# Ledger of designs, part 100: peptides against a protein of PDB entry 5VVV

Target 1, 276 residues: chain A of PDB entry 5VVV
Amino acid sequence: FLCGVVEGFYGRPWVMEQRKELFRRLQKWELNTYLYAPKDDYKHRMFWREMYSVEEAEQLMTLISAAREYEIEFIYAISPGLDITFSNPKEVSTLKRKLDQVSQFGCRSFALLFDDIDHNMCAADKEVFSSFAHAQVSITNEIYQYLGEPETFLFCPTEYCGTFCYPNVSQSPYLRTVGEKLLPGIEVLWTGPKVVSKEIPVESIEEVSKIIKRAPVIWDNIHANDYDQKRLFLGPYKGRSTELIPRLKGVLTNPNCEFEANYVAIHTLATWYKSN
Target 2, 276 residues: chain A of PDB entry 5VVV as posed
Amino acid sequence: FLCGVVEGFYGRPWVMEQRKELFRRLQKWELNTYLYAPKDDYKHRMFWREMYSVEEAEQLMTLISAAREYEIEFIYAISPGLDITFSNPKEVSTLKRKLDQVSQFGCRSFALLFDNIDHNMCAADKEVFSSFAHAQVSITNEIYQYLGEPETFLFCPTEYCGTFCYPNVSQSPYLRTVGEKLLPGIEVLWTGPKVVSKEIPVESIEEVSKIIKRAPVIWDNIHANDYDQKRLFLGPYKGRSTELIPRLKGVLTNPNCEFEANYVAIHTLATWYKSN

## One batch from the design tools (peptide; made by RFdiffusion4, then SolubleMPNN)

Design b2_p17_5_s3 (from b2_p17_5, 9 letters changed)
Fold by OpenDDE base, seed 1:
Structure b2_p17_5_s3 (fold): chain B 276 residues (1-276), chain A 17 residues (1-17)
Amino acid sequence: as target 1 above (276 residues)
Amino acid sequence: SEENEIAIKFLKEKAKE
């Protein structure tokens, strides 16, 4: 069971010292996972093709080593979906080289994110792939196999919540393609019925699990505040029954942008996880 | 940029829920 934090918000990323302090807190609270997915990190999303500099490499190596010291699984995410051509072998090779560089930093766990992108494929991809889901699954499976089938590999779908599913969760052709064709060792990220789910009913997890043919990892936006800079979410982790735990592969909270605001959010997630 | 428009759209959808 993956339990911890995703740094997955828009806005100023956390500094390396905040991330190291996070790992110490995660270990102390018996949590085990950190997902590196900061939306405004240029080499994560907008400039995903660009290799890390020597200075950036030293920082990432130090961060990954610190995660290992605290027995925290460091998952490196990349979001190529803004402008990738899925049918272009050069694009696939560029993605492979970027993940090879991160593997050299000592990273062993990875994520491909296709959240918050346009559903339209370019003309070249339409000639090769039957749908957007087929293109995403093809590259994800190829990368997963190329990396030697790492123990933890995550996929974030473009339809990552109930409100984004067309026509709905149980009938989505996109999620059906993901469930049928995504390799079984790849985990699927999900935010619940909504992007910011006030509640995540057990029945809603059973519905999505059936179509994706696996238990999801929850990307939980309950404490996310990137959409409202005037608000801090300081309340406890709530609206999730402990009956979800045996039905999930994990829970990663995407908390407030302000690192210091997240004590209650993360501590109450840990209490929830240990209460089962 | 088109990227910023997608990000703003997403943030607006989160804020409506």
Scores: peptide ipSAE 0.079, ipTM 0.792, DockQ to the pose 0.088
Fold by OpenDDE base, seed 5:
Structure b2_p17_5_s3 (fold): chain B 276 residues (1-276), chain A 17 residues (1-17)
Amino acid sequence: as target 1 above (276 residues)
Amino acid sequence: SEENEIAIKFLKEKAKE
């Protein structure tokens, strides 16, 4: 069971010292996972093709080593979906080279994120792939196999919540393709019925699990404030029955952008997780 | 940028939920 934090918000990323402090807190609270997915890290999303510099590499290696020291699984995410051409072998090769670089930093767990992108393929991809889901699954499977089938590999679908599913969760052709064609060793991220789910009913997890043919990992936006930085979400982790735990592969909270605001959010997630 | 427009769109969707 993956339980911890995703740094998945828009806005100023956490500094390396904050991330190291996070790992210490996660270990102390018996949480086990950190997903590196800061949307405004240029080489994560907008400039995903660009290799890390020597200085950035040293920092990232140090961060990955710190995660290991605290027994926290460091998952490196990349979000190529803004401008990738899935049918272009050069794009696939560029993605492979980027993940090879991160693997050389000692990273062993990875994620491909296709959240917050347009649902339309370019003309070239439409000639090669039957649907957007087929394109995403194809590259994801290829990358997963290329990396030697790492123990932890995550996929974030474009339809990552109930409200983004067309026509709905159980009938989504996109999620059906993901469920049928995504390799079984790849985990699927999900935010619940909504992007910011006040509640995640058990029945909603059963519904999505059926179509994706696996238990999801919750990307939990309950404490996310990137959409309204004038607000701080200081309340406890709530609206999730402990009955979800046996029906999930994990829960990763995407908390407030303000690092110091997240004590209650993360601590109460840990209490929730240990209560089952 | 188009990227920023997409990001802002999804952020606005989050804020409505």
Scores: peptide ipSAE 0.053, ipTM 0.756, DockQ to the pose 0.087
Fold by OpenDDE base, seed 4:
Structure b2_p17_5_s3 (fold): chain B 276 residues (1-276), chain A 17 residues (1-17)
Amino acid sequence: as target 1 above (276 residues)
Amino acid sequence: SEENEIAIKFLKEKAKE
């Protein structure tokens, strides 16, 4: 069971010292996972093709080493979906080289994120892939296999919540393709019925699990505030029955952008997880 | 940019929830 934090918000990423402090807190609370997915980290999303500099490499190596020191699984995410041509072997090779570099930093767990992108493929991809889901699954499977089938590999679908599913969760051709074609060792991220799910009913997890043919990892935006700069949600982790735990592969909270605002968010997630 | 429109759309969708 993956339990911890995803740094998955828009806005200023956390600094390396905050991330190290996070790992210490996660260990203390017997949480086990950090997903590196800061949307405004240029080499994560906008410039995903760009290799890390020597200085950036040293920082990431130090961060990954710190995660290991605190027994936190460091999952490196990349979001190539803004401008990747899935059918272009050079793009796939560029993605491979980027993940090879991160593997050299000592990273062993990875995520491919296709959240917050247009559903339209370019003309070249339309000639090769039957759908956007087929393109995403193809590259995800290829990368997963290329990396030697790491123990933890995550996929974030473009339809990552109930409200984004067309026509709905159980009938989504996109999620059906993901469920049928994504290799079984790849985990699927899900935010619940909504992007910011007030509640995640058990029935909603059973519904999505059926179509994706696996238990999801919850990307939980309950404490996210990147969408409202005036919002600071300091309330407990709530609206999630502990009966979800045996039906999930994990829960990763995407908390407030303000690092120090997240004590209650992360601590109450830990309490929730241990209450089962 | 198209990226900004997606981000704004996402932010607007989150803010409606």
Scores: peptide ipSAE 0.037, ipTM 0.732, DockQ to the pose 0.089
Fold by OpenDDE base, seed 3:
Structure b2_p17_5_s3 (fold): chain B 276 residues (1-276), chain A 17 residues (1-17)
Amino acid sequence: as target 1 above (276 residues)
Amino acid sequence: SEENEIAIKFLKEKAKE
């Protein structure tokens, strides 16, 4: 069971010292996972093709080593979906080389994120793939296999919540393709019925699990505030029954952008996780 | 930029909830 934090917000990424402090807190609270997915890291999303510099590599190696020191699984995410041509072998090779570099930093766990992108394929991809889901699954499976089928590999679908599913969760052709064609060792990220789910009913998890043919990992935006600068939710992790735990592969909270505002968010997640 | 438009779209979708 993956339980911890995703740094998945838009806005200023946490500094390395904050991330190390996070790992210490995660270990102390018996959480086990950190997903590196800062939207404003240029080489994570906008410039995903660009290799890390020597200086950036040293920082990431240090960060990954710190995660290991605190027994936190470091998952490196990349979001190539803004401008990748799925059918172009050079693009696939570029993605492979980027993830090879991160593997050299000592990273063993990875994520491909296709959240917050346009659902239209380019003309070249339309000639090769039957749908956007087919294109995403193809590259994800290829990368997963290329990396030697790492123990933890995550996929974030473009339809990552109930409100983004067309026509709905159980009938989504996109999620059906993901469920049927994504290799079974790849985990699927999900935010619940909504992007910011006030509640995640058990029935909603059963519904999505059926179509994706696996238990999801919750990307939980309950404490996210990147979308509303005036929002500071200091409430406990709530609206999630502990009955979800046996039905999930994990829960990763995407908390407030303000690092120091996340004590309650992370601590109450830890309490929730340990209560079952 | 296109990236900014996507980010704004995402932020707007989250803010509706």
Scores: peptide ipSAE 0.034, ipTM 0.729, DockQ to the pose 0.088

Design b2_p17_5_s4 (from b2_p17_5, 7 letters changed)
Fold by OpenDDE base, seed 3:
Structure b2_p17_5_s4 (fold): chain B 276 residues (1-276), chain A 17 residues (1-17)
Amino acid sequence: as target 1 above (276 residues)
Amino acid sequence: DELNEIAIEFLEKKAKE
């Protein structure tokens, strides 16, 4: 069971010292996972093709080593979906080389994120793939296999919550394709019925699990505030029955952008997790 | 709800970057 934090917000990424402090807190609270997915880290999303410099590499290596020190699984995410051409072998090769570099930093767990992108394929991709889901699954499976089928590999669908499913969760052709064609060893991220789910009913997890043919990992936006800088979410982790735990592969909270604001959010997640 | 409306609007802008 993956339980911890996803740094998955837009805005200023946490600094290395904050991330190390996070790892210390996660260990202390008996959480086990950190997903590196800072949207405004240039080489994560906007410039996903660009290799890390020597200086950046040293920083990431140090960060990954720190995660290991605190027995936190470090998952490196990349978001190529803004401008990748799925059918272009050069693009696939570029993605492979980028993830090879990160593997050299000591990273063993990875994620491909296709959240917050348009549903449209370019003309070249339309000639090759039957749907957007087919294109995403194809590259995800290929990368997963190329990396030697790492123990932890995550996929974030474009339809990552109930609200984004067309026509709905149980009848989504997109999610059906994901469920049927995504290799079984790849986990699927999900935010619940909504982007920011006040509640995640057990029945809603059963519904999505059926179509994706696996238990999801919750990307939990209950404390996310990147979308409204006027708000700060200081309340406890709530609206999730502990009955969800046996029905999930994990829960990763995407908390407030302000690192110092997240004590209650993360601590109460830990309490929730240990209460089962 | 209000939060989701704000969030979706925000994310739609991000998708167009």
Scores: peptide ipSAE 0.678, ipTM 0.962, DockQ to the pose 0.834
Fold by OpenDDE base, seed 1:
Structure b2_p17_5_s4 (fold): chain B 276 residues (1-276), chain A 17 residues (1-17)
Amino acid sequence: as target 1 above (276 residues)
Amino acid sequence: DELNEIAIEFLEKKAKE
């Protein structure tokens, strides 16, 4: 069971010292996972093709080593979906080289994210792939196999919550393709019925699990505040029955952008997890 | 709800970058 934090918000990323402090807190509270997915880190999303510099490499190696020291699984995410051409072998090779570099930093767990992108494929991709889901699954499977089938590999769908599913969760052709064609060793991220789910009913998890043919990992936006700079979410982790735990592969909270505001959010997640 | 409407509007802008 993956339980911890995803740094998955838009806005100013956390600094390396904050991330190291997070690892210490996660270990102390018996949590086990950190997903590196800061949307406004240039080489994560906007400039995903660009290799890390020598200085950036040293920082990432140090961060990954710190995660290992505190027995926290470090998962490196990349978001190529803004402008990748899925059918172009050069694009696939570029993605492989980027993840090879991160592998050399000591990273062993990875994620491909296709959230918050346009649903339209370019003309070249339409000639090769039957749908957007087919294109995403193809590259994800290829990368997963290329990396030697790492023990932890995550996929974030474009339809990552109930309200984004067309026509709905149980009948979505997109999610059906993901469930049927995504290799079984790859985990799927999900935010619940909504982008920001006040509640995640057990029945809603059973519904999505059926179509994706696996238990999801919850990307939990209950404490996310990147979408409204006037709000801080300081309340406890709630609206999730502990009966969800045996029905999930994990829970990663995407909390407030302000690192110092997240004590209650993360501590109460830990209490929830240990209460089962 | 209000929060989700704000969040979706925000994310739709990000998708067009």
Scores: peptide ipSAE 0.704, ipTM 0.965, DockQ to the pose 0.798
Fold by OpenDDE base, seed 5:
Structure b2_p17_5_s4 (fold): chain B 276 residues (1-276), chain A 17 residues (1-17)
Amino acid sequence: as target 1 above (276 residues)
Amino acid sequence: DELNEIAIEFLEKKAKE
């Protein structure tokens, strides 16, 4: 069971010292996972093709080593979906090289994120792939296999919540393709019925699990505030029955951008996790 | 709800970057 934090917000990424402090807190609270997915890290999303510099490499290596020190699984995410051409072998090779570099930093867990992108494929991709889901699954499977089928590999679908499913969760051709074609060893991220799910009913998890043919990992936006920086979400982790735990592969909270605001959010997640 | 409407609007803008 993956339980911890995803740094998955837009806005100023956490600094390395904050991330190290996070690892210390996660360990202390008996959480086990950190997903590196800062949207405004240029080399994560907008410039995903660009390799890390020597200085950036040193920082990431240090960060990954720190995660290991605190027995936190460090998952490196990349979001190529803004401008990747799935059918272009050069794009695939570029993605492979980028993840290979990160692997050299000592990272062993990875994620491909296709959240917050246009649902339309380019003309070239339409000639090769039957659907957007087929394109995403193809590259994801290829990357997963290229990396030697790491123990933890995550996929974030474009339809990552109930609201984004067309026509709905149970009948989504996109999610059906993901479920059927995504290799079984790849986990699927999900935010619940909504982007920001006040509640995640058990029935909603059963529904999505059926179509994706696996228990999802919750990317939980309950405390996310990047979408409205005038708000801080300081309340406890709530609206999730502990009955969800046996039905999930994990829960990763995407908390407030302000690192200092997240004590209650993360601590109460830990309490929730240990209460089953 | 209000939060989701704000969030979706925000994310739709991000998808166009």
Scores: peptide ipSAE 0.691, ipTM 0.964, DockQ to the pose 0.825
Fold by OpenDDE base, seed 4:
Structure b2_p17_5_s4 (fold): chain B 276 residues (1-276), chain A 17 residues (1-17)
Amino acid sequence: as target 1 above (276 residues)
Amino acid sequence: DELNEIAIEFLEKKAKE
């Protein structure tokens, strides 16, 4: 069971010292996972093709080493979906090289994120893939296999919540393709019925699990505030029955952008997790 | 709800960047 934090917000990423402090807290609270997915980190999303510099490499190596020191699984995410051409072998090779570099930093867990992108493919991709889901699954499977089938590999679908599913969760051709064609060793991220789910009913998890053919990892936006930085979400982790735990592969909270605001959010997640 | 409406609007802008 993956339980911890995803740094998955837009806005100023956390600094390395904050991330290290997070690892200390996660260990203390018996959480086990950090997903590196800062949307506005230069080489995570907008410029995903660019290799890390020597200085950036040193920082990431240090961060990954720190995660290991605190027994926190460091999952490196990349979001190539803004402008990747899925059918272009050069794009695939570029992604492979980027993840190879991160592997050299000591990272062993990875995620491909296709959230917050347009649903349309370019002309070249339309000639090769039957659908957007087919394109995403193809590259994800290829990368997963290329990396030697890491123990932890995550996929974030474009339809990552109930409201984004067309026509709905159970009948989504996109999610059906993901469920049927995504390799079984790859986990699927999900935010619940909504982007910001006040509640995640057990029935909603059963529904999505059926179509994706696996238990999801919750990317939990209950405390996310990147969409409205005039708000801070300081309340406890709630609206999730502990009955979800055996029906999930994990829960990663995507909390407030302000690192200092997240004590309650993360601590109460830990309490929730340990209460079952 | 209001939060999701705000969030979706925000994310739609991000998808177009």
Scores: peptide ipSAE 0.695, ipTM 0.965, DockQ to the pose 0.822

Design b2_p17_6_s1 (from b2_p17_6, 10 letters changed)
Fold by OpenDDE base, seed 5:
Structure b2_p17_6_s1 (fold): chain B 276 residues (1-276), chain A 17 residues (1-17)
Amino acid sequence: as target 1 above (276 residues)
Amino acid sequence: MYEKAKKAYFEAARADR
């Protein structure tokens, strides 16, 4: 069961010292996972093709080593979906090289994120793939296999919550394709019925699990504030029955952008997890 | 300049509160 934090917000990414402090806290609270997915870290999303510099490499190696020190699984995410051409072998090879570099930093867990992108494929991709889901699954499976089928590999769908599913969760052709064709060793991220789910009913997890053919990992936006940083969400982790735990592969909270604001959010997640 | 899908996330998230 993956339980911890996803740094998955827009806005100023956390600095390395904050991330190291996070690892210390996660260990102390008996959480086990950090997903690196800062959307405004340039080489994660907007410039996903660009290799890390020597200086950036040193920082990431140090960060990954720190995660290991605190027994936190470091999952490196990349979000190529803004401008990748799925059918272009050069794009696939570029993605492979980027993840090879991160592998050399000591990273062993990875994620491909296709959240917050246009549903429309370019003309070249339409000639090759039957649907957007087929294109995403194809590259995800290929990358997963290329990396030697790491123990932890995550996929974030474009339809990552109930309200983003067309026509709905159970009838989504996109999610059906993901469920049927995404290799079984790859986990699927989900934010619940909504982008920010006040509650995540058990029935809603059963519904999505059926179509994706696996228990999801919750990307939980309950404390996210990147969309309105004049607000801070300081309340406890709530609206999630502990009955969800046996029906999930994990829960990763995407909390307030302000690192200092997240004590209660993360601590109460830990309490929730341990109350199972 | 803004990204359309990013905007959609922001609008959805605000509406969900």
Scores: peptide ipSAE 0.739, ipTM 0.946, DockQ to the pose 0.671
Fold by OpenDDE base, seed 1:
Structure b2_p17_6_s1 (fold): chain B 276 residues (1-276), chain A 17 residues (1-17)
Amino acid sequence: as target 1 above (276 residues)
Amino acid sequence: MYEKAKKAYFEAARADR
């Protein structure tokens, strides 16, 4: 069971010292996972093709080593969906080279994210793939296999919550394709019925699990504030029955952008996790 | 394209609160 934090917000990313402090807190509270996915990190999303510099490599190696020291699984995410051409072998090779570099830093867990992108494929991709879901699954499976089928590999769908599913969760052709064609060893991220789910009913998890043919990992936006940084969400982790735990592969909370504001959010997640 | 997708997330998230 993956339980911890996803740094998955828009805005100023956390600094390396904050991330190291996070690992210490996660270990202390018996959590086990950190997902690196800061939206405004240039080489994560907008410039995903760009290799890390020597200086950036040193920082990431140090960060990954720190995660290992505190027995936290470090998952490196990349979001190529803004402008990747799925059918172009050169684009696939570029993605492979980027992940090879991160593998050399000591990273062993990875994620491909296709959230917050246009659903339309370019003309070249339309000639090769039957749908957007087919294109995403194809590259995800290829990368997963290329990396030697790592123990932890995550996929974030474009339809990552109930309200983004067309026409709905149980009838989504997109999610059906993901469920049927995504290799079984790849986990699927989900935010619940909504982008920010006040509650995540057990029945809603059973519904999505059926179509994606696996238990999801919750990307939980309950404390996210990147969309309104005038507000801080300081309340406890709530609206999730502990009955969800045996029905999930994990929970990763995407909390407030302000690192110092997240004590209650993360601590109460830990209490929730240990109370099952 | 980036701004449009980001905006859609922000609008949905605000509406969910």
Scores: peptide ipSAE 0.739, ipTM 0.947, DockQ to the pose 0.843
Fold by OpenDDE base, seed 3:
Structure b2_p17_6_s1 (fold): chain B 276 residues (1-276), chain A 17 residues (1-17)
Amino acid sequence: as target 1 above (276 residues)
Amino acid sequence: MYEKAKKAYFEAARADR
């Protein structure tokens, strides 16, 4: 069961010292996972093709080593979906080389994220793939296999919550394709019925699990505030029955952008997790 | 391009609160 934090917000990423402090806290609270997915890290999303510099590599290696020190699984995410051409072998190779570099940093867990992108494929991809889901699954499976089928590999769908599903969760052709064709060893991220789910009912998890043919990992935006800089969310982790735990592969909270504001958010997640 | 994708998330998230 993956339980911890996803740094998945838009805005200024946390600095390395904050991330190290996070790892200390995660260990102390008996959480086990950190997903590196800062939207405004340029080489994560906007310039996903760009290899890390020597200096950036040193920082990431140090960060990954710190995660290991505190027994936190470090998952490196990349979001190529803004402008990747799925059918272009050069693009696939570029993605492979980028992840090879990160592997050399000591990273063993990975994620491909296709959240917050347009649903339309380019002309070249339309000639090759039956749908956007087919294109995403194809590259995800290929990368997963290329990396030697890592123990932890995550996929974030474009339809990552109930409200983003067309026409709905149970009838989504996109999610059906994901469920049917995504290799079973790849986990699927989900934010619940909504982008920010006040509640995540057990029934809603059963519904999505059925179509994706696996228990999801919750990307939980309950404390996310990147969309509203005038608000901080300081309340406890709530609206999730502990009955969800046996029905999930994990929960990763995407908390406030302000690192210092997240004590309650993360601590109460830990309490929730240990209460099962 | 990038701002549009971000905006869509922001609008949805705000509406969910």
Scores: peptide ipSAE 0.734, ipTM 0.946, DockQ to the pose 0.911
Fold by OpenDDE base, seed 4:
Structure b2_p17_6_s1 (fold): chain B 276 residues (1-276), chain A 17 residues (1-17)
Amino acid sequence: as target 1 above (276 residues)
Amino acid sequence: MYEKAKKAYFEAARADR
């Protein structure tokens, strides 16, 4: 069971010292996972093709080593979906080289994220893939296999919550394709019925699990505030029955952008997790 | 494209609160 934090917000990413402090807290609270997915880290999303510099490499190696020190699984995410041409072998090779570099930093867990992108494929991809889901699954499977089928590999769908599913969760052709064609060893991220789910009912998890053919990892936006810089969410982790735990592969909270604001959010997640 | 998708997330997230 993956339980911890996803740094998955828009806005200023956390600094390395904050991330190290996070690992210390996660260990203390018996959480086990950190997903590196800061949307405004340029080499994560906008410039995903760009290799890390020597200086950036040193920082990431140090960060990954720190995660290991605190027994936190460091999952490196990349979001190539803004402008990748899925059918272009050079693009696939570029993605492979980028993830190779990160592997050299000591990273062993990875994620491909296709959240918050246009559903339209370019002309070249339309000639090769039957749908956007087929394109995403194809590259995800290929990368997963290329990396030697790491123990933890995550996929974030473009339809990552109930409200983003067309026409709905159980009838989504996109999610059906993901469920049918995504290799079974790859986990699927999900935010619940909504982008920010006040509640995540058990039945809603059963519904999505059926179509994706696996238990999801919750990307939990309950404390996310990147969309409203005037608000901080300081309340406890709530609206999730502990009965969800055996029905999930994990829960990763995407909390407030302000690192210092997240004590209650993360601590209460830990309490929730350990209460089962 | 980036701005549009980001905006869609922000609008959805705000509406969910």
Scores: peptide ipSAE 0.740, ipTM 0.947, DockQ to the pose 0.848

